Peptides against a protein of PDB entry 5HB3. Designs and how they scored, part 102

Target 1, 150 residues: chain A of PDB entry 5HB3
Amino acid sequence: RQMQDRCMSEYNQRIRNAPEGSIDPFRMACYKIIGRCDLSNRSLDGLQTDVNDWIWLQFNLARETDRSLELAGESYGLAELQASIREIGLKHFPKTAAEDTNGSFGMFFYLQILAGMFEQAIAYLYPFSYVDAVHFAIALTYYGLLRPVD

## One batch from the design tools (peptide; made by RFdiffusion4, then SolubleMPNN)

Design b1_p24_3_s2 (from b1_p24_3, 12 letters changed)
Fold by OpenDDE base, seed 1:
Structure b1_p24_3_s2 (fold): chain B 150 residues (1-150), chain A 24 residues (1-24)
Amino acid sequence: as target 1 above (150 residues)
Amino acid sequence: SASEKQFEELLKKELERRLAEKLA
């Protein structure tokens, strides 16, 4: 909490007083992740990252924290992340096996699983890989993460 | 969104990387 407060204070001061782009990208990342500052921007500009870094960032930003401790309008939780993943899925991932040119269906399945969207993930995977979908469904059911149909 | 666009770019790079590794 103390670190978060310091980050927010410094961020607010710098955003108000510093020219755009003058803040070090790593420092900005710290303010964003620790201080929960400027959550409307969920990207780290000026840093070389990969898809794994992006995934890591989204989940860290989507922390279930007390919203009262965040700046007004600066709330981002699992629900918002799930919404983002849904939108990404609609725009950038195949909807059918026929549309799958790059074998990227697995990545979207992975994202949905990480976000706790288990039922949707299995439903999505099923037409691409029946065997895999069944195996995951069994495993998720065993651990109580997938609700069986009555 | 900017974040989604970034993901798209990163995804493309990742898929290209995987393809290159598979073909090597």
Scores: peptide ipSAE 0.305, ipTM 0.825, DockQ to the pose 0.808
Fold by OpenDDE base, seed 2:
Structure b1_p24_3_s2 (fold): chain B 150 residues (1-150), chain A 24 residues (1-24)
Amino acid sequence: as target 1 above (150 residues)
Amino acid sequence: SASEKQFEELLKKELERRLAEKLA
């Protein structure tokens, strides 16, 4: 708690007083991840990252807790992440096999699975790969993560 | 959002990487 408060204090001081971009990007990342500072900005600038890093960041910033219990004063939970993934899906991923020119449907399926959006993930995958969708549905049902319907 | 824009960029890079690996 004390360390987190110190991080927040330092972040606030630096963000207000330091020239833009003058703070070490790794330090900024630490403030964001550990101190949970400025969670409205869920991107890391000045770092060489890939899509896996992005995914890792989103899930590490997400907390399944009540806002009242959030030490940083900002809350970002799984629900918000799921909403973000939905929006990303609508904007950046194919909705049908006919729209799939880059073969990126698997990535969106993967994101939905990671976010616990199991029913949506299976529904999404189905038109792209019937066999895979059925296999995943069976597996998810076995583990109690998917409710089968007629 | 900025995060979404970043993802889009990273996604493009990832797809390009996959394509490059497939063609190599």
Scores: peptide ipSAE 0.314, ipTM 0.832, DockQ to the pose 0.816
Fold by OpenDDE base, seed 4:
Structure b1_p24_3_s2 (fold): chain B 150 residues (1-150), chain A 24 residues (1-24)
Amino acid sequence: as target 1 above (150 residues)
Amino acid sequence: SASEKQFEELLKKELERRLAEKLA
């Protein structure tokens, strides 16, 4: 907590005092990740990142902190991330196997799994790969992550 | 959101990369 407070303080000071664009992008990333500063802006500008980096960032920022303890009026948790993933899925990923030209369905499945959207993930995967969907369903059930429909 | 747009861009790049690797 003390470290987070220090990070927030430094972040606020730097944002106020530093010329725009003068802050080291890596340092900015640290403030976001460790200090959870300015979570409304989840983009890391000035860094060469890939999709994996983006995924990593989103999940690290989406910490289950008790909303009651987050001093920051903006709580970004798993629920918000799940909502974002749903929106991304609707816009950018194939809905059916016939629409899948690039084999990107697996990535959306992966995102849903990471976000704990297990039922939705399985349902999504099923029309693309029945075997894989069943495999994951069994595994998730075994670990108690998939609730069988009564 | 800005974050979603960033993801879209990164996704596009990743898909292009994968395609290039397959053709390679």
Scores: peptide ipSAE 0.319, ipTM 0.833, DockQ to the pose 0.805
Fold by OpenDDE base, seed 3:
Structure b1_p24_3_s2 (fold): chain B 150 residues (1-150), chain A 24 residues (1-24)
Amino acid sequence: as target 1 above (150 residues)
Amino acid sequence: SASEKQFEELLKKELERRLAEKLA
């Protein structure tokens, strides 16, 4: 908590006084992750990251608590993350097997599973891999995570 | 959004990396 408070204080001072892009990218990352500063911007600029780092960041920034319960004053919930993943899917991933030129459908399936979008994930996977979709559907149903009536 | 644009770039790089590894 002490570190978080210091990060928030430093961020507030620097954002007002420092020119754009002059703040150290690693320090900015600390303000974002630990201090929960400026959660409307979920991008880490100026750092060498990969797609796994991006996925990690989105889920670490997401919280189940309401904004009123956040000590840092900002929150980003699972519902907003699910909406973001849905939009990303529409823009960047194949909708049919015929559109799958890069074999990236598995990554979108993975993102949906991580976000708890189980019914949508299975429905998406089915036209790409029938066998895998059926196996996941059986497993998710067994654990009570998939609604069979849908 | 800026986050979505970053994801698009990272996804492209990841796919290129996978292709390079397959062809090496």
Scores: peptide ipSAE 0.317, ipTM 0.832, DockQ to the pose 0.802

Design b1_p24_3_s3 (from b1_p24_3, 13 letters changed)
Fold by OpenDDE base, seed 4:
Structure b1_p24_3_s3 (fold): chain B 150 residues (1-150), chain A 24 residues (1-24)
Amino acid sequence: as target 1 above (150 residues)
Amino acid sequence: SASEEQFAKLLEEELEKREKLKKE
């Protein structure tokens, strides 16, 4: 907590006082990830990132913090991430196998799994690969992550 | 959201890379 408070203080000070672009992007990333500073802006400016980096960042920022203990005025949790993933899915991923030209369905499935959207993930995967969907469904059920549909 | 837009760009870049690799 002390470290977080310090990070927030430094972050706020630097944002206010530092010339634009003068702050090391990696340092800013640290403030964001560790200090949970400015979670409304989940982009890392000045860094060459790929989709994997983005995924990593989102999931690291989406900490299951007990809302009661979030002294930080900004809450970004799993629910918000799930909502974002849903929106991403609707806009940027194929809805049917016929729409799948690039095989990107797997990435959306992956995102959903990471976000704990297991039922939705399986349902999404099913029309693309029945066998895989069943396989994952069995596995998820085994680990108690998938609720058996009666 | 801005984050979603960023993802979309990154996704597009990734897909383009994959397409290039398939043609190779």
Scores: peptide ipSAE 0.346, ipTM 0.845, DockQ to the pose 0.781
Fold by OpenDDE base, seed 2:
Structure b1_p24_3_s3 (fold): chain B 150 residues (1-150), chain A 24 residues (1-24)
Amino acid sequence: as target 1 above (150 residues)
Amino acid sequence: SASEEQFAKLLEEELEKREKLKKE
C-alpha cells in the first residue's frame, strides 16, 4: 500500500535523522503497528507497558504476510509467535504443578489459547487443574478446535 | 530473544503486583 510505503519512509528517515528520544513514543508505536516498520524490534520504547500490552502488541504484529510482497524481508507471523510462546513457556513458566510457586500457569495457558495452541494448552493445564482442563477441552471440541483423543 | 526478555521482565512485574495485592 502507498500508505505503508510512506510510513516506512518516514520511519526510516526519522530514526536515522532525529535525535534519540525526540520522536513521540505513540507516533513510533503507530509506525510499528500500522506501518509494520522494524518488526525485528517488537518493543515499544518510551512507553510504560505491562504484560497485557506486550501480549496485545505481539498478536497485532503477528500477521499473515505474503513473503513475496514483503519489502523489508522481515516476516513475523503466527508461527513465529507460537514458537516464541513455546520458548517463553520453557523458560519462565512452571512445567509441573510441583514447580508452581506463583500460580502463573494460568497466564501461560492463556497465551497458548490466544496463539491457537489448543492441544498444547489443554495438555499443559491438565496437571494444574484437571477440572478446568476438561471443561476447556469440551468447549474447544464443541467448536471444532480440539480433536478428541481416544 | 529481546522480545522474550521483555516479556520475562513484565511477567515478573505482574507477579510482584499480584503478590502485593494478595498481601493487602
Scores: peptide ipSAE 0.346, ipTM 0.846, DockQ to the pose 0.780
Fold by OpenDDE base, seed 3:
Structure b1_p24_3_s3 (fold): chain B 150 residues (1-150), chain A 24 residues (1-24)
Amino acid sequence: as target 1 above (150 residues)
Amino acid sequence: SASEEQFAKLLEEELEKREKLKKE
């Protein structure tokens, strides 16, 4: 908590007084991750990152907490992340096997699984890979993560 | 959102890398 408060204080001071781009991008990343500063902006500018880094960041920023107890700008949970993943899926991933040209459907399946969107993930995977979808469905059902369909 | 836009850019870069590796 002490470190978080310090980060918040420094962030607020610097964002008001420093010219754009003058702050060390790594330091800004620390303020965001540790200090929970400006969670409305979940991008890290000025850093060399990849898709895996993005995934890591989103899940580390997401918190399961009562929003009423959080300070302004600190509210970001699993529900918002799930909504973001849905939107990403609609815009950037194939919806059918016929649309799949680069095999990227697996990444969207992976994102949905990480976010706990199990039913949607299986339904999405089924037209791309019947065997894999069935295997995952069996496994998820065994662990009580997938609801049976009537 | 800005985060989604960043993801889209990163996804494109990843796909380009994969294509280059496939051609090598």
Scores: peptide ipSAE 0.347, ipTM 0.845, DockQ to the pose 0.821
Fold by OpenDDE base, seed 1:
Parts: C-alpha cells; sequence; structure tokens
Structure b1_p24_3_s3 (fold): chain B 150 residues (1-150), chain A 24 residues (1-24)
C-alpha cells in the first residue's frame, strides 16, 4: 500500500532524525496503525488512554494475514493477540466465582468474545453466571460461531 | 509483556472508577 509505505518511510526518518519526544503522539499512532511500525510496542505513548482505547489498539494492530505479506517486516496477528489475552486472563482475572471480588469477570469474557475465543469465553462465564452463559451460547450457536457438541 | 502490564494498569483504573461510581 502506498500510504503504508509512506508512513513507514516517515516513521523511520523521524525516529532517526527527530529529537526524543518531539514527534506528535497522534502521528506516531498513525505510523503504528497504518504503517505497522514498531509493533513490538503496542502502546500509545503521550496520550491519555483507557482500557477501551487499549482494546481498540490491540485489535487494530492485529492482522490475520500471512506474515510473508507484511510490508514492514513485522508480524502481529490474531493468534498472538489471543495468546496475550489468555495470559492476561491468567494473571489479572478471577478463575472462579469465589475469587471474584470486583465483578471483573465480564471484562475478560468480553475480551475473549472480541478475539473470537467463543468456546473458551462461554466456558469461562458459566461458573460466574449460568444464565448468561446459556444465553450467549444460544446466540453464538445461532450465528454459527459456537461449535456444536459432538 | 509491557502491553499486558499496561492493560493491567488500565484495568485497575477502570475498576476503581466503577467502584467510585457505585458509591455515589
Amino acid sequence: as target 1 above (150 residues)
Amino acid sequence: SASEEQFAKLLEEELEKREKLKKE
């Protein structure tokens, strides 16, 4: 993509030539998202962000494409994001209802759904809310997103 | 990862915000 090439070129030029912190954070965000520059740093420095912004960023940076087609020579796909979400779940979210002190289980369920981890999401939600898990399972099945039980 | 740690921080902030709102 012509725009992507331009962004990558400008990003490389600015990183090499610009003083530290002199680049506009929004411009850097554009270089990262469009140009796929510096994907090892999946954050937006110098911006006030919240958890929703973080979620948005991760999914925009993720590409479900062949790594060989990456123009910037960097790859970050859905699989890597899913792995990250799993790790986040293990470290920062309750595993059982008894461990739930702040009702945050819904956020992890949400992350898993966004990442297409439907079976895992339902399985996770079930011990926290049976009714909700069943409702979501029905809906996901209707849309062909939940695999049938053999 | 650094990204995961950033999320954790943001999550804590979000949860704190929600708790404050519930008390109001």
Scores: peptide ipSAE 0.342, ipTM 0.845, DockQ to the pose 0.792

Design b1_p24_3_s4 (from b1_p24_3, 15 letters changed)
Fold by OpenDDE base, seed 2:
Parts: sequence; structure tokens; C-alpha cells
Structure b1_p24_3_s4 (fold): chain B 150 residues (1-150), chain A 24 residues (1-24)
Amino acid sequence: as target 1 above (150 residues)
Amino acid sequence: SKSEEQFAKLLAEEEKKRLEKKLA
């Protein structure tokens, strides 16, 4: 907690007083990841990132903690991440095979699986690849992550 | 959200790279 408080203090001081772009992006990343500073902005500005970095960041920032225990009143957990992924899916991924123009459905399936949205992931994949959906369903069921349906 | 928008940009870049690899 003491370390977190210090990180927050430094982060706030720097973000308020430092000229734009003058702060070391890596240091800012540390404040965000370790100190959980400014979780409303879940990005790493000043760093070249890709989709994998984004995914990694979101999952690392997602914590199952009580909001009341967080310093800035900012809580970000798996539920919020799942909600975000759902919204991303609605806006940026094909809903049906007919809408699939670039084959991006696999990425959304992947995101859902990572986020533990197993039932939704299988349901989503089914119209794109029946065989794969069935295979994943079997596997997830085997590991107790999916309930069998009669 | 801002985070979602960020992802969308990164996704677009990733798809572009994928397409470029297919065409190369």
C-alpha cells in the first residue's frame, strides 16, 4: 500500500506538472501496471504496441478486488473486461459468416476464451466453423469449463 | 470506451498485416 500510494502520488504529480511527452513512457507504464494509476486510461502512450500488448495489458490490469479498497476508487476486474470485450465484439467483429470479410472472427473467439466467456465463445464460433466449435465445446466440457446441454 | 477504440485501431493494424502477409 505504501508503495502504491507513492506511485500514485508521483504519477499524479507528473501528469499534472510535467510537459506533455516529457515523462518516460516506461516509467508511466510501471505506474499504471504496478501502481494501478489512472486505470480509466488503459493504454500505454508513447510506446509502440500491438493487439497482443493490448490484450496483455487488459488482463494484467483486471483485478478481482473490492472497489472500496482501491485508492482512486477505480476498480477494473474481469467482469468489466468481459463487458468491454462484448462491446468490442458488437462493434468491431462480424456477427455472422456472411458478414465476415476479413476472417477476423477468430480473434474475437480468442478474446472471449481468454476472458472466460466460454459459452459465448462457442456460440459465436459455431456459425463460422461448426467443426471447430464442436471440438472446442468438447474440450471445454472435458475440463469442466462448459456445461453439457441435453 | 477509449480502450475499445484503442483496440479497434490495433485490430485494424493487425488485420492489415495479416492481409499483407497473405498477399506477399
Scores: peptide ipSAE 0.370, ipTM 0.852, DockQ to the pose 0.783
Fold by OpenDDE base, seed 3:
Structure b1_p24_3_s4 (fold): chain B 150 residues (1-150), chain A 24 residues (1-24)
Amino acid sequence: as target 1 above (150 residues)
Amino acid sequence: SKSEEQFAKLLAEEEKKRLEKKLA
């Protein structure tokens, strides 16, 4: 793709020659999303974003490819995203109903579902909302996405 | 990671907004 090639070329030139923080943040976003440049750093500095933007970005950057054929700067898949979500859960979301002061457990449940972490999502939701956990478990089982028996 | 740190900041901002709306 012509645009991707141009982004890669410009990125390589600017990273080497431009002072840190001097690159236009919107252009940097294009280098990340279209050019897949420097995917080890998946943050967009200098832009006003929200949680939804972050979620959108992570899932767009994560791709299913053969790791042996990828450049180091382009290597990022679902497994890495799942690991990141797990770490986020451990650090920033309530682990029990007693710790839930802001009602944010739903956001973590949502992230796990998006990432295909269905068993973990249901197990997490259960102590917060028994009814909802059972409801989702039934639905996921029906569609073959949840393993009822180990 | 830096991305995770960014998420944490964004999450905190969302919680702040929620609290502000609740108290308004």
Scores: peptide ipSAE 0.366, ipTM 0.848, DockQ to the pose 0.840
Fold by OpenDDE base, seed 4:
Structure b1_p24_3_s4 (fold): chain B 150 residues (1-150), chain A 24 residues (1-24)
Amino acid sequence: as target 1 above (150 residues)
Amino acid sequence: SKSEEQFAKLLAEEEKKRLEKKLA
């Protein structure tokens, strides 16, 4: 992956040599996405983004690769993303239907589904919408993504 | 984390937009 190596090299050079704030945010984004540079910081400063952009970024960065093969030295995979989503859920989403004021539970359900947290997603959705939870449970089971309760 | 904080901000903005659209 010559491109990745080049991106990493350029990123390191620019971080060291470029004046603060002089690096093009889009270029920085490319270094993050392609080069997987500095995965501890997964925010794209200087860009106008929305929640969808954030979601896209996180899932693109979360590579399912063997840690032993990670060239960047930083391991960021689905497990780490799942952990982040759990934390986000605890802090920023309603835990019960009674706490739901804005109907934001759907977003957290969505995040969990995207991250493959199917059992947790269904369990979370159930108190908010029984019908939807059952619907998704059936579908996920059909596709072999949800383990039936024995 | 910083990323989580960024998400929280973006989420709040999205909710604000949704509310504005609902009221319009």
Scores: peptide ipSAE 0.369, ipTM 0.852, DockQ to the pose 0.838
Fold by OpenDDE base, seed 1:
Structure b1_p24_3_s4 (fold): chain B 150 residues (1-150), chain A 24 residues (1-24)
Amino acid sequence: as target 1 above (150 residues)
Amino acid sequence: SKSEEQFAKLLAEEEKKRLEKKLA
């Protein structure tokens, strides 16, 4: 908490007084991850990243913190991330096997699983890979993560 | 959203790499 408060304080000072782009991207990353600063921008600008880095960042930022301790508009939890993943799915991933050109369905399945969207993930995977969907469904059910239909 | 756009860009790059590897 002490570190977070310091980061927030420093971020507020710098963001108000420093020219745009003058803040070190690594420092900005620290402010964002530790200090939960400027959660409306969930990227690490100025850093070379890949999809895995993006995933890591989103899940680290999507913390179940006491919203009362955060500034208005600076709350970001799993629910918001899940909503984002849903939107990403609608816009950037195939909805049917016929639409699958690059085999990217697996990535969306992966994202949904990570976000705890198990039922939706299995339902999505099923038309692309029946065998895989069944295998995952069995495993998830065994661990109590999937609620089977009666 | 901005974050979604960022992901889309990264996804496209990843797919490009995957395709390049497949064709190599």
Scores: peptide ipSAE 0.366, ipTM 0.849, DockQ to the pose 0.770

Design b1_p24_4_s1 (from b1_p24_4, 10 letters changed)
Fold by OpenDDE base, seed 3:
Structure b1_p24_4_s1 (fold): chain B 150 residues (1-150), chain A 24 residues (1-24)
Amino acid sequence: as target 1 above (150 residues)
Amino acid sequence: SAFDRFFEEAKKKGAEIYAQMLAE
């Protein structure tokens, strides 16, 4: 709590005094992760990150707390993350095999699985690979993560 | 946008990530 308060204090001071983009990217990451500062901006400009780093960050920031205890615009949970992933899918990833480039569908399938969107993930994978979709469906059902009948 | 460019790069790793999932 003391660390969080210190992060919030420093962030408030720096955001008012520093030019945009001048704050050290690693420090900014600390402000977001520990201090929960400016969660509406989920990009970490200046850091070399990949999709694994991105999804890790999203889960870390997607904390479910009492909404009354959070500042406006700082609330973000699993539901919001899942909604974001859906939007990303619509904009950036192929809908059919004909649209696929070098197996890019695999990335969106992966993101959906990580986000707990199991039924949607299987439905998405099915037109790309029937065999693999059935394989994953059986496994997910076995572990109780997929509903056998809708 | 920068975000769009980020996911264009992420898409290039799709085949590798998918292969890893199948190997588990």
Scores: peptide ipSAE 0.409, ipTM 0.910, DockQ to the pose 0.579
Fold by OpenDDE base, seed 1:
Structure b1_p24_4_s1 (fold): chain B 150 residues (1-150), chain A 24 residues (1-24)
Amino acid sequence: as target 1 above (150 residues)
Amino acid sequence: SAFDRFFEEAKKKGAEIYAQMLAE
C-alpha cells in the first residue's frame, strides 16, 4: 500500500512539473499499474509494443475491485475490458469470411479467448471455419470454459 | 489514428496466432 501511495505522489508531482509527453514511458507504466494513476488513458506512447504487450497491459489495468474501495475513483474491470474488445472487433476486424484478409479473423478470435469471451469467440469463428469452431468448442467445453445451451 | 494503425498491424499476425492456437 505504501508503494502505491508513493507512486501516486510521484505521478502527481511529475504531472505538475514535467512537460507533456516528457515522462519516461516505462515509469508511466509503473504509475498506472501499481499506482492506478490516470487509468482513463490506457495507451502508452513512446513504447514499441505489439498486440501481446497491449493485451497484457489491459489485463493488468483491469482489476476486479469494489469501486467503493478504490481511492483514486478510477475503476476498470473485466467487464469494461470485454466491452473494449467488442468495440475493437466491430471497428477493426472482419465480420464475415468475405471481409477477411490474410487470416485477420484469427487475431480477434485470439483476443476474445484471452478476454474470457468464449461463447462469443466460438460464435465469431463459426462462419470463418466451421470445423475449427467445433474443435475449439469441444476443447473449451472439456475444460469447463464453454457453457452449452440446453 | 495511431491506435487504428496499431490494430492494422496486429491483424497481419492473425494467421500466425491462429495457427499456433490450432497446434495447441
Scores: peptide ipSAE 0.404, ipTM 0.909, DockQ to the pose 0.581
Fold by OpenDDE base, seed 4:
Structure b1_p24_4_s1 (fold): chain B 150 residues (1-150), chain A 24 residues (1-24)
Amino acid sequence: as target 1 above (150 residues)
Amino acid sequence: SAFDRFFEEAKKKGAEIYAQMLAE
């Protein structure tokens, strides 16, 4: 917590005093991850990142902590991440097989799985590939991650 | 936006990632 407080303090100072975009992206990441600073902006400019880097960041930011104990004014948990993934899906990914371009649905399926949105992931995959949806449903059920309908 | 472009590029990797998932 001491480190968090320090990060928050430094972040606030730098944001006030530094020109926009002048903060090192790695340092910015530290402020966000450790200090929980400015969690509404979860993208890091100035770094060459891919989707794996992005999702890694999201998971690190999505701390499951007791909000009642969190003194920080900003909280970002799994629910918020899942909401973000849903919004990304609606905006960027195909809703039907006819809209799919070169298997892009796979990426959104992947993101949903990573975010623990198992039921939604299976439901999403179903119209693209029934067989694969069933395959993953069985696997997820086996691991206790999917709640089968009684 | 930059974020939009990011996911447009990410979409191109969908088939590969999906294939990997199926192989696991």
Scores: peptide ipSAE 0.400, ipTM 0.908, DockQ to the pose 0.568
Fold by OpenDDE base, seed 2:
Parts: structure tokens; sequence; C-alpha cells
Structure b1_p24_4_s1 (fold): chain B 150 residues (1-150), chain A 24 residues (1-24)
């Protein structure tokens, strides 16, 4: 892709000639989203972002591509995103109701749902709220997103 | 880390987000 190549070229030139973190954050975002540049850094420092912005970015970066064909870029798919979400959950979110602080479990549930981790999300929610877990399970099953298990 | 702080702040929105999900 011509546009991607241009982004990569510019990115490489700037990285070589500029100190780390000196690139404009919006430009950096463009390099990451369009050019697939330096996807190991999936946060946009210097921008005021919230969790919604973060997850939006992750989805945009989570493109399924053949890594062998992406010579200058990096591959990052849904599986990698899901792995990241799992890690985030382990590090930052409560495992039990006793560990929960002001309903923080809801955020992790939300992130898992967005990331398509439906079974895991329901399983996670279950110890916090049985009724709600069943509710969401029914809904997800209705839409074909959750496989019913006996 | 900055990332840790980010999610600590995100956690504070959990109840609100969860309530919205239930309302959908």
Amino acid sequence: as target 1 above (150 residues)
Amino acid sequence: SAFDRFFEEAKKKGAEIYAQMLAE
C-alpha cells in the first residue's frame, strides 16, 4: 500500500533523527494506525485518552494480516488483544467480590465483552453477580455469541 | 507506571459502565 509505505518511510526517518517521544502524538497515531509502525507501543502518550479511546485504538491496531507479507510493519490481531486484556485483568482487576472496589469488576467485564471474550466475561462476572451473569449469558446466546453449555 | 495509573482511573468508571450495559 502506497500510503502505508509513505508512513513507514517517514516514520523511519523521524525515528532516526529524533529523540524518543519527540514525534507529535497525533502523527504517531497515524503511523501506528495507517503505517503499522512500532505497534509494541500501543499507548498514545501525550494525548488525553480514556479507556474508551484506548480500547478503540486497540481494535484499530488489531488487524489480522499475514506477517510474512508485512515486511515493514507489525502484525497485531484480535488474539493478541485478547491476551493483553487477560493480562490487564490479572494485574489490575478484582478476582473476587471481596477484592472489588466500587464496581471495578464492571470495567473488566466490559473490556472482555468488547474484545469478544464472551465466555470468559460471563465466567468472570458470575461470582460478582449470578443474576446478571445469567442475564448476559442469555442475551449473548440469543445473538449467537455464546455457546450454551450444559 | 503510567499504564497502571491509567487502569486505576478506568476502574473508577466500572460501575457506571456496568450500569449502562445492564440498561441496554
Scores: peptide ipSAE 0.401, ipTM 0.908, DockQ to the pose 0.583

Design b1_p24_4_s2 (from b1_p24_4, 15 letters changed)
Fold by OpenDDE base, seed 4:
Structure b1_p24_4_s2 (fold): chain B 150 residues (1-150), chain A 24 residues (1-24)
Amino acid sequence: as target 1 above (150 residues)
Amino acid sequence: SPFDKFIDEAKELGAKIWEEILAK
């Protein structure tokens, strides 16, 4: 808690007082991850990141904690992550096989799986790869993770 | 729903595959 409070304080101070672009991106990342600062902005400007880095960040920011225990801190849980995944899916990933030019459907499928959106992931994968969707559905069912959507 | 049908089909296929495995 003390570290979190310190990070929050430093983050706020630097955001207000530091010249634009002068803040170390890694430091900002630390403030965001440890201090839970400015969770509405989940991007890290100034860092060379790929999709794996991005998703790593999202999962680190997504805490499964009791919100009642958080007095003044920002919270970002699984629900918010799932909402974000849905949003980026709508914007950046193909909705049909005809729209898929580079095979990126697999990445969106992967993101949904990581976010625990199993039913939606399978439903999404189905029009791209029937066989894979079926196999994955069987596996998820075996592990008790798949709940049919009404 | 279409998804429910898909799940049912997947389960059926899985069952068939499993039966084939057990038959060996």
Scores: peptide ipSAE 0.016, ipTM 0.376, DockQ to the pose 0.028
Fold by OpenDDE base, seed 3:
Structure b1_p24_4_s2 (fold): chain B 150 residues (1-150), chain A 24 residues (1-24)
Amino acid sequence: as target 1 above (150 residues)
Amino acid sequence: SPFDKFIDEAKELGAKIWEEILAK
């Protein structure tokens, strides 16, 4: 793709020759998303973003390709995304009902579902809402998405 | 709605998470 090649070329040139922070952050975002440049840095510096933008970015950057043909800095798959979600969960979301003061457990449940972490999502939801966990488990099983726990 | 309130609270938490990411 000509556009991608041009983006990578310009990105590399600017990164090498421009002072840090002098490049238009929107242009850098385009290089990252379209040109897949510097995927090891999965943030958009200098932009006002929220959690929705972050999530959108992570899912768009996640690609399952032959890693043997990609540089480490240009490869980011579902496994890395799932690992990131787990890490976020450990730091920012309640582990038990006793820790839940604002009902934020639902958001973490939702993130896990979006990332295909179905078993983990159900296991997480269970102590907060038994009935809801059972209902989701039944639905996921019906669609062949949930594997029985050993 | 209760759902909208939930989303707003989640966004606020997300903003804090994002700030932490940027601070790394």
Scores: peptide ipSAE 0.021, ipTM 0.434, DockQ to the pose 0.076
Fold by OpenDDE base, seed 5:
Structure b1_p24_4_s2 (fold): chain B 150 residues (1-150), chain A 24 residues (1-24)
Amino acid sequence: as target 1 above (150 residues)
Amino acid sequence: SPFDKFIDEAKELGAKIWEEILAK
């Protein structure tokens, strides 16, 4: 708790008092990840990041614990991550096979799977690849991850 | 495994997409 409080204090102080660009982006990233600071900004400004880094960050920032039990001043749960992935999907990924120009549907499928959005992932994959969707559905069912559709 | 191959391909495509997103 003391460490988190310190991180939050330092983070807030630096954001408020430091000139723009004077703060080490890596240090800020540490405050965000370790100290759970400024979780409303889920990107690492000033750092060269790729999609893998972004995904890693989102999952590390996510907490499935009850918000009331979190010691951090800010919380970012799985539900928020899922919402973010959904939003990203709507903005950046094809909704139908006809819209898919580069096969990017796979990445969105992957993101949904990682976020535990199994039913949605399968539903999304189905129009792009029926065979793959069925295979994944079977696999997920085998592991008890798919809820049977009533 | 076929799944691993799929994931690898997806990651590769995702990386490209991410670059495009960042370029906007």
Scores: peptide ipSAE 0.029, ipTM 0.445, DockQ to the pose 0.095
Fold by OpenDDE base, seed 1:
Structure b1_p24_4_s2 (fold): chain B 150 residues (1-150), chain A 24 residues (1-24)
Amino acid sequence: as target 1 above (150 residues)
Amino acid sequence: SPFDKFIDEAKELGAKIWEEILAK
């Protein structure tokens, strides 16, 4: 807790007082990941990242524990991650096969699966690939990850 | 497996798309 408080203090001081671009992006990343600072900004500014880096960051920032036990002043759990993925989906991924120009539906399906959004993932995949959706639904059901439909 | 192939392809495509998203 003491270390976290120091990190928070230093992060806030630097972000407010340092000249633009003068702070090492990797240092800021350390404050974010280790110190749990500024969780409202879930990206690493100034760093070149891909989708794998992004998802890694999201899961590292997420806390599955009870929010009442969270020591950080800011909290970010699986629910917030799922909300972020939904938002990204609405903005950047196709809703129908007609909107899919480059097969990007698969990436959004993948992100939903990683975030444990199994029912939503299958529902999303269905209009793009019926056969694949059925196969994945069977597999997920077998492992107890998909709730049976009434 | 077909699933692994699907995931690999999705990740590759996603990486490219993500770069475009971040560039906007």
Scores: peptide ipSAE 0.026, ipTM 0.444, DockQ to the pose 0.080

